# Designs tried in a protein design run: peptides against a protein of PDB entry 6J54. Part 215

Target 1, 223 residues: chain A of PDB entry 6J54
Amino acid sequence: NENLFASFIAPTMMGLPIVTLIIMFPSLLFPTPKRLINNRTISIQQWLIQLTSKQMMAIHNQKGQTWSLMLMSLIMFIGSTNILGLLPHSFTPTTQLSMNLGMAIPLWSATVFTGFRYKTKTSLAHFLPQGTPALLIPMLVIIETISLFIQPVALAVRLTANITAGHLLIHLIGGATLALLNINTMTAFITFTILILLTILEFAVALIQAYVFTLLVSLYLHD
Target 2, 42 residues: chain B of PDB entry 6J54
Amino acid sequence: QFQFTGIKKYFNSYTLTGRMNCVLATYGGIALLVLYFKLRSK

## One batch from the design tools (peptide; made by RFdiffusion4, then SolubleMPNN)

Design b2_p25_8_s3 (from b2_p25_8, 17 letters changed)
Fold by OpenDDE base, seed 3:
Structure b2_p25_8_s3 (fold): chain B 223 residues (1-223), chain C 42 residues (1-42), chain A 25 residues (1-25)
Amino acid sequence: as target 1 above (223 residues)
Amino acid sequence: as target 2 above (42 residues)
Amino acid sequence: SLLLQFLAEQLAEIALLEQLLLLLL
């Protein structure tokens, strides 16, 4: 079933990768507002950005709120790319682990370094949970240190795995539906219904994974 | 809050400063162990 | 313990996805 993974191959045109164009394409869908009262689509976009911004920045103080622009751009980028990836025969860059690691590692490093820069005492203290028995301190500090380094990997893998699994599932159920059309139309109808429900779920997952990715980055910054 | 005396004042799992010192002591101990084994091999 | 639970949850999610992928392939 090599055709199942064909949609995840990085597209090239005349030997040149068009991934850069695909990555930049979502930016065109979010134009900057020019009027006090914009179009309905732009107004909804601004409203959603304001809601998510207010919700995510509520846990941060004034210094942490300086990250609002980066976090909002991140959620918009991941969300838009994930939604566009659900289009038929489209390539989603977020299915590439290299891209997600490329986002997760710098953002994680920035949050960790920001924590050490402004809250050195608190950041170092986070390697040891409060109230830990004295005998477990060395082991727990080591575990917490390892956990810290796993964070960017988990962040990237979570996003990649969820989006990739969703795409594969849609392709498999869709392929099964098409195959069953020539065998049993009733079974094909049931499979098609499952495909519709799954597609709706994947739209939700696409947005949720963007939110979770950004939220976790924000939570690492809060620490 | 907690009243600690002696070494517990600086190395405890309850106060922020105590937790920080415990973490630093752990890293320092690990670094010394690594250094010891590295110097022992040569 | 909270961190270990978080790590265990993440590993469980990855394992579930892997199992589901193997089931579909």
Scores: peptide ipSAE 0.060, ipTM 0.760, DockQ to the pose 0.026
Fold by OpenDDE base, seed 4:
Structure b2_p25_8_s3 (fold): chain B 223 residues (1-223), chain C 42 residues (1-42), chain A 25 residues (1-25)
Amino acid sequence: as target 1 above (223 residues)
Amino acid sequence: as target 2 above (42 residues)
Amino acid sequence: SLLLQFLAEQLAEIALLEQLLLLLL
């Protein structure tokens, strides 16, 4: 349905794509600290970053800690874009599968190559689970190899599907609410209540998906 | 902990080295099969 | 009749969404 998917079309102004500006916009919401004691907003942001950084990087050794900047920037980017996408008439870049693949594939490849570089033996051994019967070894190695290549796709699709589905549902319920306003006020009120609850849920989903995406990248790095 | 002798010492699904060798052997076998079919097609 | 048309359109959209979700997941 063209009307339903209209919100997911890449926006353009005067024939020029403004997607680049939309992607860069969240960076303006997180200014760099300038003072020893910043304002409340920046302080809260830095505290949250430190908290999430501590939580996510706790499973990594010193070498893995070098990825903290990349992972924190990733979660802040995805989280902020997802939240901004919930604004009315906003375009969410993370609903585009191409964008998510563009993030997932390089990060996945980096983690895999890092694993092969520093933990070659362990990385190769991960293609064969422990205790596998000898007869199943060749088939299982093939399956695990295929599974490895599915990881970046699954990572991208998971994020895309969750965010897109939420936006579609909000649009549908919102459309129903508007249509019912002139037909049955009571039913419209019920639908509107559902819309509010759904919107709250989508705020949570937006943050959770950002976290899960970053967490899985981190886990691939660790394993 | 596991005591393996012979070929099982190098190719097993319990030890890290054994698993690695199994994976390498599998990839090597697949590569050889692909090579065989490629040469056979010629 | 307008309500039925609207509901039909919404149901069609939901059905498409379900199919897409089934395809992706």
Scores: peptide ipSAE 0.029, ipTM 0.689, DockQ to the pose 0.016
Fold by OpenDDE base, seed 2:
Structure b2_p25_8_s3 (fold): chain B 223 residues (1-223), chain C 42 residues (1-42), chain A 25 residues (1-25)
Amino acid sequence: as target 1 above (223 residues)
Amino acid sequence: as target 2 above (42 residues)
Amino acid sequence: SLLLQFLAEQLAEIALLEQLLLLLL
């Protein structure tokens, strides 16, 4: 079983952590535009960022749009790390719960504090859904308070669980495929087909999880 | 538009202010209960 | 609220993924 989790161990070379280099590597794939008309790759990237920005910030007012840069950088970071993590024998930092918590907790706290700072009345009112029967008010307020504190945990766990589960499945099915190659070629081919389909699914999951993470942070800011 | 009179004007689940007051009252009540038990334990 | 529904759905997905992960272990 140790071999199954070997890919999730933080890589080190000569006792030095390489995790920092892995985390910084996606930044090299997104160069800053220096020309009015850039290369095709840069143009596509900028176009995608603009589209995503328009969709994400459509729910925010001008004050909320101040967070656009941070939210876009977040989605690009998580998305790029997740996609790069699907490369063979690659380490995905987003499989580490510590990293995801490190992102989720500050972002969540920032959104909550921003809400209380500028919209105190509305933020406090969110602890009680509209139309609640009078007898259920105290209980529901407590539940909503607990729900609020679960939000950063949910953000981190969702991202971690989705990416980790996907990687484990790929490794398990991949290992099974290799084992079956020596036993039965036909069954190995079927398993290999499933592996391909799963990898395609994981590409989608990688992007979706990046989007959901950023969207929820944005949603908490909107509330 | 709901017309509330008396205490329902300040504590209701339909208006923004009413919801806020209900939340504050709930937290205040919990805080007082916790304080009561702490003082009782002394 | 829409937020609560969204959160509930997301939590359900997390729970499902956790169960799946546990089955794989």
Scores: peptide ipSAE 0.079, ipTM 0.768, DockQ to the pose 0.031
Fold by OpenDDE base, seed 1:
Structure b2_p25_8_s3 (fold): chain B 223 residues (1-223), chain C 42 residues (1-42), chain A 25 residues (1-25)
Amino acid sequence: as target 1 above (223 residues)
Amino acid sequence: as target 2 above (42 residues)
Amino acid sequence: SLLLQFLAEQLAEIALLEQLLLLLL
């Protein structure tokens, strides 16, 4: 069991955290455009960023569009770290719940505080759904307040669990494939096919979780 | 749109202001209960 | 017996994965 989670241990060199360098590395993959006609890779990257920005910020008004830069940087960061984490023997910082909570709590608090600052009446009204019976109002308000405080935890745990579960599953199926190679080649081939399909799925999950994380932050800002 | 009169004008689950007032009333009630038990313990 | 031990260890790890998935749901 210890060997399974060895890949999730934060790497250190001489007691110094290399995690900082790993976190900063994805920023090198997104250089700023310098030419009128950039390279194909940069052009595609910028196009994808523009598409995602239009989809994410379409929900927000002019004031909410100020968060566009932060939300786009967040999705690019989480997405890139998740994809790079699928590389062999790589460490994914997003598998660490502490990191995800470190991102979720400040962003959640910022969205909640901005909501209370600019839309106090609407934000307070969100604690009570429309059309609730009068007798259920106090209980429902309490439940909704608890739900609000669960949001950052759910946001962080969802990202962590999805990425961690994917890594564990790839490791388990990979280990089973290697073990079955010496026992039955046919079953090993089937398991290997499942592994390939799973890795493709995990690439999709890595991007989807990054999108969902930023989308929920954006949605909380809209509310 | 509903026309509310009396207490329902200020405390309703349909209007934005009514929902806000209900939320504030619930928080106020909880705060008063906590205060009551705190003062009772002393 | 060695295969059974390996499978048992893998099943235990899958059980942990299921718990994580249940937490995700």
Scores: peptide ipSAE 0.035, ipTM 0.699, DockQ to the pose 0.016

Design b2_p25_8_s4 (from b2_p25_8, 19 letters changed)
Fold by OpenDDE base, seed 3:
Structure b2_p25_8_s4 (fold): chain B 223 residues (1-223), chain C 42 residues (1-42), chain A 25 residues (1-25)
Amino acid sequence: as target 1 above (223 residues)
Amino acid sequence: as target 2 above (42 residues)
Amino acid sequence: SLLLQALAKELAEIAKAAQEALLSL
């Protein structure tokens, strides 16, 4: 059904992609603080950013903490876009695999190359777990190498699949609810309740996926 | 801390250096195999 | 990979046990 995926079509105006503007829109929701005591909304935002920053960067040394700005911007971007995407009839850029790959591959490459540059011995040793039996070393090294290359793909697909699946479920159940309104109002009410619960779940998933994406990038950096 | 002697000193799965050498040896072996098959085709 | 390390440790323990069993024969 083409109509099921209509909400995932990239919006254009006169052949020009509006997606760029949609991607930049969340940035307007996070103004920079200018006062010592800011508005309640800004204070809450700063508080959340500080908490997530402390939690996520606690595993890193000072050298790793240099990535704090990048990682926090990443989580804010993905989180905000995911939440805004849950609005009715809204386009979520993070449902596009191309976008997520565009974020995942460079960040993954940066973390891997940073590891090889500053911790060459440790990074190379990561391809072989400690205490591996001698007979399993060649195969295990190959598996770990493959695992490394799967990381950016898994990172992008995880985010894309979770957000996309959530949107699809909301649309499907929502459509079913509308269809059942004219058939059986009681059943439609039950389906509508499920839709509400699912929507709440998707809000949680949206935030969790943003966090997981950023966390995994951070963990890859930590190595 | 492990004390290894002989070839185990350089190729072991317990020390950082040993693990690194094992990885390098594995990659080197694979590269040589690929090179062998490539040269064999010519 | 923490999971792979855990698996490797388990396999190492099994291999060590097998080696000890073979040496005991």
Scores: peptide ipSAE 0.104, ipTM 0.731, DockQ to the pose 0.012
Fold by OpenDDE base, seed 4:
Structure b2_p25_8_s4 (fold): chain B 223 residues (1-223), chain C 42 residues (1-42), chain A 25 residues (1-25)
Amino acid sequence: as target 1 above (223 residues)
Amino acid sequence: as target 2 above (42 residues)
Amino acid sequence: SLLLQALAKELAEIAKAAQEALLSL
């Protein structure tokens, strides 16, 4: 069991946490454009950012669109870290619940406070859905209040659980494949094929979870 | 669209103002209950 | 919120039906 979770231990070198370097590494993959016509890689990146920005910010008004830069940076960070985490023997910082909470809580609080500041009436009314029977109003308001506070936790746990589960499954099947190489080569080949298919799936999951995380933050902002 | 009279005008689950007032009333009630139990404990 | 709204709507319908049933007694 310890061997299964060994890949999720925060890496250190001589007692120094190199996790900070790992977290900052994806930033190097997205250099700022320096030319009017950039190379193909930068152009594709900018195009993707623009595309996702248009899709995600379509629900927001002009004030909400101010959050576009932050949300795009968030999705780029989470997406890049998740993809890099799928490299062999790599550490995915997004598997750490602490990091995801560290991102979720401030962003959630910012969206909630922004809502209360600019849309006070709507935000307060959000605690009571329309058409609620009069007798259920107090209880439902309490439940909705609790639900609000669960949002950042659910956001962080969702991302963490999905990425962690994927990594665990890859490691398990990969380990099984290696173990079966000396036992039954045919079975090992089958498990290896499954591993490849799973890896492809995890690449998709990595991007989807990054998108969902950012999208939910955006939706909370929109209320 | 909705026509409410009396107390329902201020406390309803359909209008924005009504919903807001219900939420505020609920929080106020909870605050009063907490205050009551706090004072009772002394 | 959409789920809560849908649930609230259903509960409102049930409550209305119950009220009508009580009035019919």
Scores: peptide ipSAE 0.067, ipTM 0.719, DockQ to the pose 0.012
Fold by OpenDDE base, seed 1:
Structure b2_p25_8_s4 (fold): chain B 223 residues (1-223), chain C 42 residues (1-42), chain A 25 residues (1-25)
Amino acid sequence: as target 1 above (223 residues)
Amino acid sequence: as target 2 above (42 residues)
Amino acid sequence: SLLLQALAKELAEIAKAAQEALLSL
C-alpha cells in the first residue's frame, strides 16, 4: 500500500517544498497574448477559453458574469494540473484533499456571502423549497442548512476522489502490464489495451472534473 | 398568484417572503432552545 | 433544488390527502 501511495507524497528537493513550484507551473503554459494575431497554439488556446467562457457564463446574468475571470482561471488551473498529472510518475497537486479544500472553501464562502449580500431574501428562501407542508418546514430547513455546509466538502472530495482513483488505476494497471510482459505476452497485451482505454478515459475525466467543479461553484453563485 | 390571509400571509412555503420568514422563525426557535438549555444548566 | 421541490410537492399531496381523511372521520 505504501508503494501505491508513494506517488502521492508531496515531493521535496533538498528539504524544500517544490509543491509550490508545481502548483505555479501551469500558469507558465498560458502566456498572455502580445500580438493581434498570435501563434496557432495560442490562438487555439484563446479560442477554447472563449468557448468555455461563453458556456459557463450562459447560466449567469450580467451581475454574475463579473465572476467570469475567476471561474475561468479556476477551470484552467484545475484542468491543466489534472492533465499534467496524467504524465507517468508525475505528481498532481489536485490529488491532495488539502489543496482542493483550500480552493473549495473560499470559493464556496464567497458565493454564499455574495448571495446573502445582494440577494438576501432569495438566499434565505432557498433553505425552504416551495410547497413544503407546514409540519415538515422546520426539519427541512435544518436539512437544507446541513446540505449547504456539505457543499464545499462535496466539491473537494469529488475532485480529489476522481483524480486520485484514476491515478491509482493507471499505476496499478501499468504496473501489472509491465509485470506480465515477461510472464504472458498475450495477457500483457490485453492489460495494455485496458490501460490505453483507461488513460483516454482519465483525460476526459480530468477535463470534466475541472468543468464540474467550476460549474457547481458557478451554480451556487447563481442560486 | 397565491392570496394568503392571516398568519399564512407571513409564514408560508409558497411565497418568497413567506419562505424567508419560515427560515428565520426556524433559526429563531433553535436559538431559543439553545438559550433555554444554557439557562437551565446554570 | 428541483429534487427538493418535487419531493415537497409529493409530500404536500400526501399531507392534503391525510388531512382530508382526518376531516372525514
Scores: peptide ipSAE 0.127, ipTM 0.734, DockQ to the pose 0.012
Fold by OpenDDE base, seed 2:
Structure b2_p25_8_s4 (fold): chain B 223 residues (1-223), chain C 42 residues (1-42), chain A 25 residues (1-25)
Amino acid sequence: as target 1 above (223 residues)
Amino acid sequence: as target 2 above (42 residues)
Amino acid sequence: SLLLQALAKELAEIAKAAQEALLSL
């Protein structure tokens, strides 16, 4: 069991945390445009960012669009780290629950406080759904309050669990394929095919989880 | 449009103001209960 | 919240039906 989780141990060189460098590495892949007509790679990247920004901010009014920069940086960071984590023998910082909580809790608190500041009446009304019978109102308000506090935890755990589970499956199937290479070539080929399909699925999951994380933060902001 | 009269005008689950008042009343009640038990323990 | 709203609507309908049944007695 220890060998399975060895890939999730934070890498250190001589006791110094290299995790900081790994976290900062994706930022180097997104250079700022300096020309009117940039390189094809940068142009495609900016086009994708523009499309995702339009989709994410379509839900928000003018006041909510102020958060566009932060939300787009968040989705780009999570997406890039998740994709880079699918590389062989690569450490994904997003598999660390501490990192995801460190992102989720401040963002959640910021959205909740922003909601209470600008839309106090609506935010307070969200603790009680419409049409609730009078006798169930106190209990339902308590449940909704508890649900609110569970939101940041669920947000962080969802991201961590999905990425971690994907990595575990890739490692297990990959190990099985290597073990079966000398035992049965046909079975190894089938398992390898499953590994390829799983890897493609995990690429999709990596992007979807980044999108869902950012979308939920956006929805909490919109209320 | 539901026409609410009396206490139902201020405490209803259909209007925004009514929902807000219900939430505030529930939190106020819980706070009073917690204070009561805290003062009773002392 | 959407699930809770849907559940609340269903409970409200049940409560209204119960009130109508009680008033019919």
Scores: peptide ipSAE 0.107, ipTM 0.730, DockQ to the pose 0.012

## One batch from the design tools (peptide; made by RFdiffusion4, then SolubleMPNN)

Design b2_p26_3_s1 (from b2_p26_3, 19 letters changed)
Fold by OpenDDE base, seed 3:
Structure b2_p26_3_s1 (fold): chain B 223 residues (1-223), chain C 42 residues (1-42), chain A 26 residues (1-26)
Amino acid sequence: as target 1 above (223 residues)
Amino acid sequence: as target 2 above (42 residues)
Amino acid sequence: ALASLLLLLLAQLLDLALFSLLLLLE
């Protein structure tokens, strides 16, 4: 059973962390445009970035749109790392909770502090929903405060759990398929079909989790 | 719109300012309670 | 569109459940 988690061990060579190179690798897949009409791949990438940027920043004012570069870089990083992680025998840094916490906590704190800096009254008022009965105010404020501090943890754990669980499921079904090849070919074919469907799902999940992570950070910035 | 008088003007759950004041009052109350228990222990 | 979103959410919940189960089984 311990072999199931072997793919999640951080790779090192002679004690030197290769993780740094793995984290930096996705940046090479998105070169900066140098021409008015770029390659088809670059044009598609730019189109997707512009589309997602337009969707995510539509909810923000001009001051909030200053975060567009950060949010777009975040979604591109998480999305690319998640997709690359679906390659066979690849290591996905986003399966590490430490990595996701390292992203979630600073981004969350930055959004919260930005809110308190520019919209102090509104941010403080968010701890108390509008129209609450007077007797429930203290309890509700406490609950909302706790909810705020759970946000970065939930953000990191959601991403980590979804990606990690997907990887484990692919390994389990894949291993079962290989084991059944020598036992029953019909059952192996069924499990292989499930594996294909699951792999397609995990590709979608990889992109969706990147989007959800970035979207939630954006929503926290909005208020 | 809502018209509040007296204490309800400053502490209400409908206006933005009222909500803010309620939150600050709650935090202040909790801080005072913590301070009370801390001073009581020593 | 909503059905697809719900299916994706369900899949994510199943993944979370499986992950939690695997953690319980070590």
Scores: peptide ipSAE 0.124, ipTM 0.744, DockQ to the pose 0.025
Fold by OpenDDE base, seed 5:
Structure b2_p26_3_s1 (fold): chain B 223 residues (1-223), chain C 42 residues (1-42), chain A 26 residues (1-26)
Amino acid sequence: as target 1 above (223 residues)
Amino acid sequence: as target 2 above (42 residues)
Amino acid sequence: ALASLLLLLLAQLLDLALFSLLLLLE
């Protein structure tokens, strides 16, 4: 049904892609502080960034902490875009698989290459779990190598599928609620309540998916 | 401490070096198989 | 916190299942 997926089509006005503006808009919500004591909103944002940074970097050593800026920027970008995408009649760039692959593949490749560069022996040894019986070694190494190459795809698809599924459900239940307003007001009220609960859930999902995406990238760097 | 002797010293699943060598051996084996099939077709 | 995380994970899986079901029904 073209009508269901119409909300996922990249918006264009006058032949110009508005998608670029939508991607750039979240950056405006996080201004750089110029004062020692900032406004309450900026202070809260910085506090949240510091807390998330401490939690994410607790897994990494000193060399891994160099990636803190990139990982924090990533979680802020994905989180902000996902939350803004839940606004009525908004387009979420992270619903596009191409966008998520564009983030996942370079970050994954960077983590893998960084691992091979600084910890070549450990990275190669990671393809074989410790304690594997000798007869299963070749098969397990093959499976682990395939698993490695599936990681960026799984990372992108997971984010895309979770956000897209949530958006579709909101649209479907929202459409059903509007259709039932003229048929049965009581049933419409029930569906509207479900819509509100689902919307709250999707806000949580939006933040969690951003966190999971960043966390997995961080874990690939550590391993 | 596991004392590995002989071939197990170089190819084991418990030591870091042993695991690395096992991975390299598997990749080498696959590369040789691919090479064999390519040379056979010619 | 762990229970809430598990519930959220379950909700995400449910959303994915519903999405896949909707795709099959189309």
Scores: peptide ipSAE 0.170, ipTM 0.747, DockQ to the pose 0.023
Fold by OpenDDE base, seed 2:
Structure b2_p26_3_s1 (fold): chain B 223 residues (1-223), chain C 42 residues (1-42), chain A 26 residues (1-26)
Amino acid sequence: as target 1 above (223 residues)
Amino acid sequence: as target 2 above (42 residues)
Amino acid sequence: ALASLLLLLLAQLLDLALFSLLLLLE
């Protein structure tokens, strides 16, 4: 099944890692505004960023709103990379678990540490939900502690798995359609229709996963 | 709102301080148990 | 909105699980 996963191999040319360029490419699609009244495309982008920023930062206090820049940059990065990854024969960096862990672990740790620094009592109390029977307190505290450490892993794995699975499905169905073109044109057409529907779904998944990833990071910051 | 007396004042699952103390006590207990087993093996 | 997002997330995980199951059956 190496052919199936060949599209997920980190691309290199002559031994040089071109993956860095692929990761940086989405940044070119979001130029900084230089005018009070920008072009239509830039205006739409800024509008979307403002809307998402307002929605995400509504949960946070003034101190938490300092993270707005980081969270917005994160969602833009993940979203753009996921969408660009759906282009034919493109490499999606977010399909790499190492990359997602590299984002999830530091962000999670930062949110946890900020919580302990500024809201020590609340953060410690979060390990025990309210109204817990006295006999279950030790066990529940342990479970909640384990749950905390699973958060960064779940964050990374969720993003990786969803994007990877989508790509695999597209490749499998796409390969099936090509194989069926010479066997049965009618079945190939049906499979192609499914492929189109699947690709539309994956576009939605790409955006949703970007949003969920950023939202969960934001939620962990809020505690 | 909740009138707790004695040990329940400091260790309860309803107040913020009580929950914090319960968590700390749990961690402390686990740490002591681990320490006990480490010292026992010596 | 959050609940709907969680449901969507669950649906995605379910699809992923189904896909994984299909891969195991092949």
Scores: peptide ipSAE 0.137, ipTM 0.754, DockQ to the pose 0.023
Fold by OpenDDE base, seed 4:
Structure b2_p26_3_s1 (fold): chain B 223 residues (1-223), chain C 42 residues (1-42), chain A 26 residues (1-26)
Amino acid sequence: as target 1 above (223 residues)
Amino acid sequence: as target 2 above (42 residues)
Amino acid sequence: ALASLLLLLLAQLLDLALFSLLLLLE
């Protein structure tokens, strides 16, 4: 049991937090364009960023589109860290709830404050659904207020749980495969096949969770 | 589209202004209740 | 709006499934 979570311990070398280097590493995978016509790799990256930016920011007005740089940076960071975390013996920073809360709380706060700043009336009215019976108004306003404060927690926990669960499952099936190699080779082959399928699924989950996290932040901004 | 008269004009769940006022009234009421209990405890 | 709702539902279902699986593995 303790060995299952050993891979989620923040790595340190000589008492120095190597986690900072791990968090900064994905930035090296996305170099800035230097030429008008870049190589194929950079061109594909910029194209994907442009497509995702266009898709996510389509629901926002010009003021909301100012967030495009931040949201695209966020999705690239989370997506890259999640994918890199699927490498063998890698540490995924997004499996740490503290990391995800550190991203979710400021972004959520920024979206809420932005809403109150530019759309005060609409933001306040959002605490009461339209057409609510008069007797339910006070209770429903309280519920909606609580729901608002749950949003950053739900955002962080969703990302953490999905990525951690995937890593844990890969580790368990991988461990089972190794244990069965000397017991039953046929069963070990079956578990290995499941491991491969699960790994493919986790690649998809890694990207989906990055997208969902960023999308929800964008939706909170739009209100 | 909706015609409200009296207090319903300002406190309703259909208009934007009405919803806003209801929310503000609810928060104001909660604040007053909290204040009341604090003063009562003293 | 519908696409956003479907994505939210999918995210919630996946989260619940993974969370349930984690509870079973503990």
Scores: peptide ipSAE 0.172, ipTM 0.764, DockQ to the pose 0.023

